# Ledger of designs, part 52: peptides against a protein of PDB entry 8YVU

Target 1, 39 residues: chain A of PDB entry 8YVU
Amino acid sequence: PQLCYILDAILFLYGIVLTLLYCRLKIQVRKAAITSYEK
Target 2, 160 residues: chain B of PDB entry 8YVU
Amino acid sequence: TWLTVLKKEQEFLGVTQILTAMICLCFGTVVCSVLDISHIEGDIFSSFKAGYPFWGAIFFSISGMLSIISERRNATYLVRGSLGANTASSIAGGTGITILIINLKKSLAYIHIHSCQKFFETKCFMASFSTEIVVMMLFLTILGLGSAVSLTICGAGEEL

## One batch from the design tools (peptide; made by RFdiffusion4, then SolubleMPNN)

Design b1_p12_7_s3 (from b1_p12_7, 8 letters changed)
Fold by OpenDDE base, seed 5:
Order: structure tokens, then C-alpha cells, then sequence
Structure b1_p12_7_s3 (fold): chain B 39 residues (1-39), chain C 160 residues (1-160), chain D 39 residues (1-39), chain A 12 residues (1-12)
């Protein structure tokens, strides 16, 4: 049970990091799309 | 563009394989250091007793390293050699993951056999601990399998 | 205790899905960058 | 890919 909670913490942290990276990438895609539209 | 993306993915997959191998090695080392498996009655830790986390981690690490080395080689005259190395790495990775899955299934079966309602009994506690370790190894194995399959698909695509 | 294992599975699946989505977005950003460069 | 994102996050 304690190991399960440790794994949950690691996976949770990983999920947060991925979400942040995903958001950054999504912003980049939006910026690229706007730049492409303005050209 | 697609080839460049796939190449970067291969390096990442190789790193993932190495990391997975290192984690498996760490788990094996911790289990061996904390628990005297030889004094534990039953075959709850049979996979650890067989040294699977160690040799499996080594095998998976070799696969990951070969993948990274192959991906970093961009020389035109070494394209065939790089392709061969990637293919070999993919095969090695796939084989390693297959072995991991088999061992995980075996470990899970042993845990189920030793599963008992009384957690406070030493055998039940060890069985529960073994189950937790096997679950962690299963997650790592799934990650490794994903990387190995991806590398295999990339390698096969380059051969076509 | 069994709930934590279920949570681990959900978080693991979430991580895989986010990774796939991130890869797709990364490909889109690269395609947009190439299109912008060719213009 | 997850670890690639992690690696990219660490390198950025």
C-alpha cells in the first residue's frame, strides 16, 4: 500500500509536468497558426 | 520532416528504455538489500531470486544504448549500418520486454497463490509487498514495451 | 489500498494519452514552422 | 514520448 502511494505521487507529478509541457506546446501551435494566418 | 521526427523519437525511446532498465535495476537492488530472499518461505520473490531485474535491466539498457547510437549516426555512408543497429536494438528491446512480461506474469501468479487475508502474518505481508513491486515492474515493462514497439516500427519503416 | 492501484492505472493511462497528444502537437508545430519557412 | 517530454522539459 505505501509503494502504491509513492507510485501515485510519481505518476501525478509526471502528469502535471506533461500537462504544463502540453500547454506550452499548444501555445506554440496557436502562435504558429496566427503567424501563418497573418502571412 | 517525418524522418526527423521519427529519429528524435528513437532517441527518446532509447533513453526511455535505459531509464526503465535503471529503475528495474534499482528495484532489484533495493529488494535484495532490504529483504533476505533466501530466508523467505515460498516463491513470492522467485523473479528476484532468479536475478531477473538485473539481467533484464542490462538487456534493456543495451537495447536503449544501441538505439541512441544508431539514431545519432547521420553519416550517409553509414546509413546501412545505422539501420542495422536500429533494427538490432528494436529486436533486443522487444525480446527484453517479452521476457519482462513473462516474468511479471509468473510473479503475479505466485502472489495470487500466496495471497492471504491475514496481512499481519509475515507471509501475507511479503506477498503484499511482492504484489506492489510486481505492479511497479509491470508499469515499467509497459513503458519499455511501448518504446520497443515504436523503435521496431521506425526501423521497419526505414527498411521499406 | 486497492483504490490507489486503480488510481495508478488511471494516471498511467492519462500519461500515455497526454504523451500521444503532445507528439501530435509537436508534429503540428514542426509542420507549421516548415510552412512558415517555405513562405 | 513521456520521457522525451520530461527530457525536453529538463533541457529547456
Amino acid sequence: as target 1 above (39 residues)
Amino acid sequence: as target 2 above (160 residues)
Amino acid sequence: as target 1 above (39 residues)
Amino acid sequence: ILFLLLTLSLLS
Scores: peptide ipSAE 0.547, ipTM 0.808, DockQ to the pose 0.086; fails the geometry check
Fold by OpenDDE base, seed 2:
Structure b1_p12_7_s3 (fold): chain B 39 residues (1-39), chain C 160 residues (1-160), chain D 39 residues (1-39), chain A 12 residues (1-12)
Amino acid sequence: as target 1 above (39 residues)
Amino acid sequence: as target 2 above (160 residues)
Amino acid sequence: as target 1 above (39 residues)
Amino acid sequence: ILFLLLTLSLLS
């Protein structure tokens, strides 16, 4: 049971980090699209 | 550039496969060191008694190593040598993962049968601990399968 | 304890899906960058 | 994937 909770904590942290990275990448895609449209 | 990206991905997948195998081996070694499986009543650790984590990890490691070696070979030899090595690695990885899944299912079934409501008893605690280890191994196996499938797709794409 | 294992499975699946989405998004960013460079 | 994510995080 304790190992499960530790694993949950690690996976949860990993999920949060991935979500943040995904959001940042999505913003970059949008910025790149805007820059290409202005040219 | 696309070829360079694919090469980096293949190397990364190979490293991931080796790492997964090493983690499985480490878990197997830790379980064998901490738990006296021979004195545990029941077939809860039958898969461990069969040495599955050890030989499975070895096969998976060999597959990952073959993938890395194939990627590091010179471009001139890569067309024939990489195709053969990547194909062999993909087959070996897929076979290893299949065996892992079968053994994990068997182990999980045994643990489920021996699962008891009184977790405070030593036997129940050991069964729960075994179940947790099996679940972790299952997750690692799924990751390994994902890497093997990705390598197979990359190899097939190079053949086309 | 059973709920913990279920949570682990869900979090693991979520992590895999996010990883795939992140890879796809990364490829899109690269394609956008190449297209902007060719113009 | 984690290494790639870390690299992307550093580049961003």
Scores: peptide ipSAE 0.523, ipTM 0.791, DockQ to the pose 0.068; fails the geometry check
Fold by OpenDDE base, seed 4:
Structure b1_p12_7_s3 (fold): chain B 39 residues (1-39), chain C 160 residues (1-160), chain D 39 residues (1-39), chain A 12 residues (1-12)
Amino acid sequence: as target 1 above (39 residues)
Amino acid sequence: as target 2 above (160 residues)
Amino acid sequence: as target 1 above (39 residues)
Amino acid sequence: ILFLLLTLSLLS
């Protein structure tokens, strides 16, 4: 039962980190698309 | 096609925000239906007494809907609309977190004062149950805030 | 305790969805990089 | 699976 709350915290942190990484990757994709359009 | 995929991803974040809001609303309605919060002594359910699950869910739902609608319009309007909606959602989430933290403190204080060694006592069980629900609501609120902040950063990145 | 397991399930599902989206986005970035290299 | 996801996230 206490392990469940710890797992929740880990999964929550993982979700936040993945969201941030996803946003960064999305920005990179957009920058790459703009660079390809300028060529 | 690439823009459509990116829009779908932003829409997904908006949908997750709406879903979080709906879950908060569902928890609020379930708690109100199962427990007479008004008859519970103390501020164990202060967040529920304040109606946070309801108005918070409404604010998050509106923010999510505005974000989704903004994604379907022009890039300039999309960014501004998303930023505005996500800012409002972030404020709502911040106030919600504050209320939930206050509720948690009161619930923990109640548990400590009544020396709840046995969870079978009605008051201790209610306080523990309230604490669990408030923690869940806090996690959901932080998830909603995270999605709103993520959308805000993505929108701000598009304006730059 | 039961609520904790429900939260774990939701967070786990969210993590899986984000991982799939991240993988798809990473594949798109790689494809864009290959296309830019061929030009 | 979670460890694999974490490593994949770190390698990105």
Scores: peptide ipSAE 0.480, ipTM 0.805, DockQ to the pose 0.050; fails the geometry check
Fold by OpenDDE base, seed 3:
Structure b1_p12_7_s3 (fold): chain B 39 residues (1-39), chain C 160 residues (1-160), chain D 39 residues (1-39), chain A 12 residues (1-12)
Amino acid sequence: as target 1 above (39 residues)
Amino acid sequence: as target 2 above (160 residues)
Amino acid sequence: as target 1 above (39 residues)
Amino acid sequence: ILFLLLTLSLLS
């Protein structure tokens, strides 16, 4: 049971980090798409 | 802009908030139906005794509904109402988190004091169950608060 | 304990999905960057 | 974002 809680914490942190990275990457893709459309 | 992104996701955030509220309400109802909290000795279920699942769920539900209605109708008066509701919901969520943290600490302390190596003892089982439910509710409350805060920021940006 | 395992399963699934999406998005960004450099 | 991620996952 203690291992389960530790795993939950790690997975939760991983999920947050991935979400932030995904948001950053999505913004970059959108910026790149806009820049390519203006060229 | 960040505000534009939040505006596009406002409806989704509102739905998420309502869903979170409903889940919290369901958990609260189930716990209240299965366990007579009034007869449970100790402060293990202090958050339930305070009625947090009920009032918290109501506040989040109202906030989410108002946010969705405000987005759909795009009326100035609804925007202000939604902003107010979201702000109130955010405050309620913060208070709920505080209560849940206190409850969690008490539950953990209870488990430590009783040295719950024997899980078959009714008290230890109840304390463990309470801790699990409180953790789940805390997680849901954090999600609800995040959605409410996001909606509040979006609404504030529209007023500016 | 059962609830913890359910939460772990949900978080694990979420993490896998996010990782796959992140990889796909990263590949798209790389492809877009290569295409912009060839131009 | 999650819905968009799901949609993108389904579209891809």
Scores: peptide ipSAE 0.487, ipTM 0.772, DockQ to the pose 0.061; fails the geometry check

Design b1_p12_7_s4 (from b1_p12_7, 8 letters changed)
Fold by OpenDDE base, seed 5:
Structure b1_p12_7_s4 (fold): chain B 39 residues (1-39), chain C 160 residues (1-160), chain D 39 residues (1-39), chain A 12 residues (1-12)
Amino acid sequence: as target 1 above (39 residues)
Amino acid sequence: as target 2 above (160 residues)
Amino acid sequence: as target 1 above (39 residues)
Amino acid sequence: LLFLELTLKLLS
């Protein structure tokens, strides 16, 4: 049971990190798209 | 800057793969140090007996390292090598998952046979612990496989 | 304990989905970058 | 150290 909670914590952290990275990447894509439209 | 960001992503995947490998090695080492698998009756630790945590971790580590090196140098030959290593790691991960699933089934069957209502029984405790470790290793293996596959797809996309 | 395993499964699935989405987004960024360089 | 460096690079 304790190991399960540890795994949950790791997966949760991983999910948060991926979400942050995804958000940053999405912002970059949006910025790139805006720049492309302005050119 | 954009290329740098993309490189960071591949490096991140490589690092995650290495980390997964290290965790698998740590678990394997802990299990081997705490428990004499050879003296445990049954095939509850079949994955450990097969040495999967060791060779699997090595494959993932090599794949991750090659991915990082390939990304840093940005050489075509290194990219190809990394792709090959990632493919091999993916195959190894798949095999490991299969072994772990089989081990998990055996462990669950063992728990079922012994009707482990009393957790305080040594056999039931060992079976439960083994099951937990196998499940953790399975998750780690799947994560490693996912990273390897992701790197493989990214590498293949760059070659096309 | 059962809830912990369910949470693990959900988090795992979420991680896979995010990874796939991240890869797709990365490909889009690459395509956008290539298009920007060609212009 | 490599992980930390990667993390720092990802955060930058």
Scores: peptide ipSAE 0.495, ipTM 0.809, DockQ to the pose 0.068
Fold by OpenDDE base, seed 1:
Structure b1_p12_7_s4 (fold): chain B 39 residues (1-39), chain C 160 residues (1-160), chain D 39 residues (1-39), chain A 12 residues (1-12)
Amino acid sequence: as target 1 above (39 residues)
Amino acid sequence: as target 2 above (160 residues)
Amino acid sequence: as target 1 above (39 residues)
Amino acid sequence: LLFLELTLKLLS
C-alpha cells in the first residue's frame, strides 16, 4: 500500500516534469519555425 | 496554423480543467453520500467539511468554461475575462492544496496515533480511506492548478 | 488501496503518452534543425 | 479527441 502512494508521487512528478519539458520543446519548435520563416 | 494549435491547446486545457472539476465534484458528492462527515470524529475530513470539493469544482469549472468560450469566440474582452478567471482559479487551487495538505497531515497523524496495523479496525479503515481520498483530491487539485496556470500564461502571452 | 492503483494506472498511461509525444516533438525539432542547417 | 487532434496537428 505504501509503495502505491510512493509510485503515485513519482508518476505525478514525472508527469509535471514531462509537461514542462513538452512546453519548452514546443516553444523551441516555434522559435525554429519563426527563424526559418525569416530566412 | 500555430495560433490554431495554441488555441486548441487552450481548449484542451480548459476541458481538462472542467473534467478535473467534475471529477472532484463527483468524489465530493460520493463521499458526502456514503459517509456522514458531520458525525465523523476528528478533523480527518476537514477539507470536505469546509466544502472544498464543491466550491473548488465550481471555480475550476467556471475557469474552464471561460477559457473555452474565450478561445472559441476569440474576443479581446473574453481573453481578459478568461485571464481573470484563471487567476482566480489558480488562487483557489492553491488554497485548496493548502487545505488538503493540512487535512492529509491530520489524517496521517491520526493513523500514527492509532497505530493502524490492522486494516479491519473501523477507525483505521476510515482514516486510510480518508487519506486516500485526500491524496486523490490533492492530485486533482494540482492538475487543476496546473491547467489554470497554463491558461493564465497563455492568456498573458496573448495580451502582450 | 484500489483508488491508489487506479490513479497509478492513469498516471502511468499519461506518462507514457506524454513521453511518446515528447519523443515525436523532439524528432520534429531535430528535423527542423537539420533542414535549417542544409539551407 | 481534442488531445488526439492536437497530437495529429503537431505531427503534421
Scores: peptide ipSAE 0.482, ipTM 0.798, DockQ to the pose 0.052
Fold by OpenDDE base, seed 4:
Structure b1_p12_7_s4 (fold): chain B 39 residues (1-39), chain C 160 residues (1-160), chain D 39 residues (1-39), chain A 12 residues (1-12)
Amino acid sequence: as target 1 above (39 residues)
Amino acid sequence: as target 2 above (160 residues)
Amino acid sequence: as target 1 above (39 residues)
Amino acid sequence: LLFLELTLKLLS
């Protein structure tokens, strides 16, 4: 059971990091789309 | 710029693969040191008996190292070598996932058959521990496979 | 203990989905960059 | 260094 909780913590941290990365990438896509629209 | 980004990604994937391999080796070593697998029922630790933590870690480590070396030296022959190693690592990862899934199923079946309601029973504890370790190893293997596949795609793109 | 395993499964699935979404988004960023370069 | 580069990539 302790290992399960450790795994949960790792997976949770991984999920948070991926979410942040996804958000940043989404912002980049939006910026690229805006730049493309202005051209 | 995009090539630089791809190179950085390749290096990161390679490092991630090496790290995954090291973690797998560490888990394998810890399990072997703490538990006498030979005296435990084989179905529970089938993945360990198959030696997956060892050979899988070796494949991932080699693939990661080759990827890093290929990226650093930026040589065509190294790219091809890295592609081959990544392909082999991808196959190894897939095989490892299959073995781990089978092990997980056996462990779960064992727990179900013996109706492990009491966690403190030695067999049930070992089965539960094995299941937890297998799940962790499965997760790491999936991450390693993902990195290897990504590196393979990147390498294939460079060859085209 | 059972809840921990369920949580692990959910977090794992979430991680996979986020990874796929991140890959798709990354491909979109690449396509946008290529389109911007051709213009 | 790789982690730092990754972090920089994430920040860019």
Scores: peptide ipSAE 0.472, ipTM 0.796, DockQ to the pose 0.054; fails the geometry check
Fold by OpenDDE base, seed 3:
Structure b1_p12_7_s4 (fold): chain B 39 residues (1-39), chain C 160 residues (1-160), chain D 39 residues (1-39), chain A 12 residues (1-12)
Amino acid sequence: as target 1 above (39 residues)
Amino acid sequence: as target 2 above (160 residues)
Amino acid sequence: as target 1 above (39 residues)
Amino acid sequence: LLFLELTLKLLS
């Protein structure tokens, strides 16, 4: 019922946030790898 | 190499975009096959009357395919083509989202006006069904747009 | 209502997968940081 | 199949 839609909204928001965090973390890993290669 | 990993990620995004487009197309086809939209109140299925599931799916599919091909061949001309296609798909996705939001508002307004507490009434059932389908399509469109934008950013980064 | 539950299931699965990937990536970042500190 | 391979690579 209505609870299902609320859950969908929460899960959707969570997915977006996790995606952004994952992207940031991936960029950090790449930067770390580049720095390691330069050393 | 890092470039190979990036290319694989872009390819995955392209595949995701194609899959999303296919799902949207399937939903559109099923709805059109089961329901004669022309005989239903136009405001409830405005997005379907506009043909969004069809053209939207086509645009996303083309964009995804071009992105995958561009990544596999690593040709400069393909990169530009993919970037253009992704940009066009992003614009189309934004337009689609707008249409879907408008349709959703109309459907919700219809449900509110008729006080559809009795879901067994044909009109209320159709309105609820339409709302559910529109929400699903909206979600898929957002996912497709996200993938297209990501691919566009990656392509732009390669050109710089 | 049934469609809502299907969407919830998909979003839930997506969230779990992203969480696992995020955890793995975080571990990789930590390992990279440790390696950088040892050098 | 490509999606599966990519998923496996992401999981590894």
Scores: peptide ipSAE 0.467, ipTM 0.787, DockQ to the pose 0.060; fails the geometry check

Design b1_p12_8_s1 (from b1_p12_8, 9 letters changed)
Fold by OpenDDE base, seed 5:
Structure b1_p12_8_s1 (fold): chain B 39 residues (1-39), chain C 160 residues (1-160), chain D 39 residues (1-39), chain A 12 residues (1-12)
Amino acid sequence: as target 1 above (39 residues)
Amino acid sequence: as target 2 above (160 residues)
Amino acid sequence: as target 1 above (39 residues)
Amino acid sequence: TELLTLLLNLLS
C-alpha cells in the first residue's frame, strides 16, 4: 500500500508537470495564431 | 502525417525508453539487494527470478541508444540497426508483460488463498510488496513497449 | 489499497493522454513556426 | 551529460 501511494505521488507530479507544459504550449499556439492573424 | 510526427518524436521516445530501462534496473537492483529471492517460498517473484528487470532494461537501453544515435547521424545502416533493436525490444517488452501478468496473477492468488487480513504476517507482506513492485514494473514495461513499437513503426516507415 | 491502484490506473491513463496532446500541440507550434518563417 | 542535454533540449 505504501508503494502504491508513492507511485500515485510520482504519477501525480508527472501529471502536474505535463499540465503545466501543455498550458505553456497552448499559450504559445495562441500567441502564434494571434501573430499570424495580425499579419 | 503520423509517421512524420513519430519521426520527430523519435529522440523523445528513445530517451523515454532509456529512462524506463533505468527505472526497471533500479527496481530490480533494489529488490535483489533487499530481498533474498532464493529463500522466498513460492513464485511471488517469478519475474525477478526470470531476470526480466535486467535483460529487459538492457534491451530497452540499447533500443533507445540506437534510436538516438540513428536520428543524430541519419545513416542508413544505423536506421536498420535501430529498427532491429527496436523490434527486439518490442518482443522483449511483450514477453516481459506476459511474465509480469503471470506473476501478478500468482501474487494475487497467494494473497487470496492466505486471506491476508493481517498485514504484519511476513508472507502477506512479501506478497503485497511483490504485487506492488510487479504492478510498477508492468506500467514501466508498457511504457517501454509503447516507445519501442513507436520507434519500430518510424523505422519501418523510413525503409518504405 | 484497491482504490490506490485504481487511482494509479487513472493517473497513468491521464499521463498517456496528456503526452499525446502535448505531442500534438508541439507539432502545431512547429507548424506555426514554419509558416511564420516562410512568410 | 549528453543524455541530460538531450532531456533539457526535449523539455525546452
Scores: peptide ipSAE 0.455, ipTM 0.794, DockQ to the pose 0.034
Fold by OpenDDE base, seed 4:
Structure b1_p12_8_s1 (fold): chain B 39 residues (1-39), chain C 160 residues (1-160), chain D 39 residues (1-39), chain A 12 residues (1-12)
Amino acid sequence: as target 1 above (39 residues)
Amino acid sequence: as target 2 above (160 residues)
Amino acid sequence: as target 1 above (39 residues)
Amino acid sequence: TELLTLLLNLLS
């Protein structure tokens, strides 16, 4: 039971980090697409 | 194109905020229906006594809906209204997180004081249930706050 | 205790989905970078 | 339908 709560915390942190990374990566993809269109 | 992307992101954040609010409301109503919080001794359900699941859900829902409407109609007055609503929702979210953390601490303290290791007693079961619900609500509130803050920043950027 | 396991399952699923999306975006960024280098 | 399409587009 205690391990379950620890796992929840780890998974929650992982989810937040991945969400931030996903947002950053999505912005990079969009910037790259715009740059390729301007060339 | 960049503005279109931001609008899509704002709508997504708004939808996420509404969904989070609805989940919080559902949990609040379920807890209120299953448990008589008013008769529970102690501050185990302080967040529920404060009515956070209800008013918080309302604030987040209104903020999300206003954000979606603002982005769809592209009206300046709606953008300002959405910014105000998102700011209010962000404040509400922060307050909610604080209340939930306090509730969590009290619940954990209650479990420790009553030696609720076996969880067979009704009071211990209620404290454990409260702790679990508070943790879930805390996670949802953090997500809601994140979305509200993001929407606020996007709205502020559009006004500049 | 039971709610903790349910939350673990939800967070685990969320983490898997985000990981897959992140990998897909990472591949897209790499492809965009290669295309920009060839131009 | 538009919200679902938006969600799907954001996820894709």
Scores: peptide ipSAE 0.461, ipTM 0.791, DockQ to the pose 0.031
Fold by OpenDDE base, seed 2:
Structure b1_p12_8_s1 (fold): chain B 39 residues (1-39), chain C 160 residues (1-160), chain D 39 residues (1-39), chain A 12 residues (1-12)
Amino acid sequence: as target 1 above (39 residues)
Amino acid sequence: as target 2 above (160 residues)
Amino acid sequence: as target 1 above (39 residues)
Amino acid sequence: TELLTLLLNLLS
């Protein structure tokens, strides 16, 4: 049971990090698209 | 640029595969060092007795290394070798998943039969621990298989 | 304890999906950057 | 170090 909780914590942290990275990347895509449209 | 992107993806997959292999190997060695699997009664550690953490880790490690080397040197013979290694790793991963599922079923059955209400009992604790380790290994194996298959597809696409 | 394992499975699946989406988005960013550079 | 650099470059 303790190992399960540790795994949950790791997976949860990983999910949060990926979500943040995804959001940042999405913003970057939008910025790149806007820059491409202005040129 | 497209080739560079694909190359970076292949390297990433290779690194992921090597990392997965190393983690599996570490888990295997830790379990073998802490627990005397040969002395434990039952089939709770059947996957470990089969040596899956060891040979699986080796296959994934070799596949990942070959993939990285192939991408760096860009030699035709290395590409073929990487493709072969990735295919072998994919097969090994599939076999490993099957073994782990069987082990998981046996472990769960053991827990149910012995009515492990008291987790502090040595047998129940060992069965639970084994189940947890098997589940973790299963997840890692699925990740490794995914990376190996992806690398195989990429390699096959480059040869065509 | 059973709930912990179910949570692990869900988090694991979520992690895989997010990884795939992140990869797709990264490719999209690169495509957008290339298109912007060619203009 | 090269592997770590590659990972960092992939993450950036």
Scores: peptide ipSAE 0.451, ipTM 0.792, DockQ to the pose 0.033
Fold by OpenDDE base, seed 3:
Structure b1_p12_8_s1 (fold): chain B 39 residues (1-39), chain C 160 residues (1-160), chain D 39 residues (1-39), chain A 12 residues (1-12)
Amino acid sequence: as target 1 above (39 residues)
Amino acid sequence: as target 2 above (160 residues)
Amino acid sequence: as target 1 above (39 residues)
Amino acid sequence: TELLTLLLNLLS
């Protein structure tokens, strides 16, 4: 049970970090697409 | 800009908020149906006794619905209404998190005091169950608050 | 304890999905950058 | 519908 809660905390933190990175990467893709369209 | 991203994701955030609210309501109703919280000794279910799953779910649902309607109709009066609802939902979410944290602390303290090594004991089982439910509700509340705050920022950006 | 395992399963699935999406998005960004450099 | 299409395109 204690290991389960620790795993939940790690997975939750990982999910938050990945969500932030995904958002940043998505913005980069959009910027790159706009730049390629303007060229 | 961040505001542009939030505007594009506004409908998604609203749907997420409604979904979170429904899940919270479902958990609340299940707990109330299975357990008579009024007859349970102690404050291990203080968040449920306060009715948080019910009123919290209602606030989040209303906020999410108003946000979706505001986005779809793109009317100024709806934008202001959505902003107000999202602000209220954000406050409610913050209050809910506080209540859940207090409940979690009480439940954990109860488990530590009674040295709940024997899970088959009714009191220890109830305390453990309460802790698990409170943790789940806390995660859902954090997600709901995040969506409400995001929608509030989006609405505020439209008003400026 | 059962609820903890259910939460772990959901978070684990979410983490896997986000990781796959992140990898795909990263590949797209790299492809877009290469295409913009060749133009 | 556009968001759903975008999600489907991201998943494909």
Scores: peptide ipSAE 0.410, ipTM 0.777, DockQ to the pose 0.026; fails the geometry check

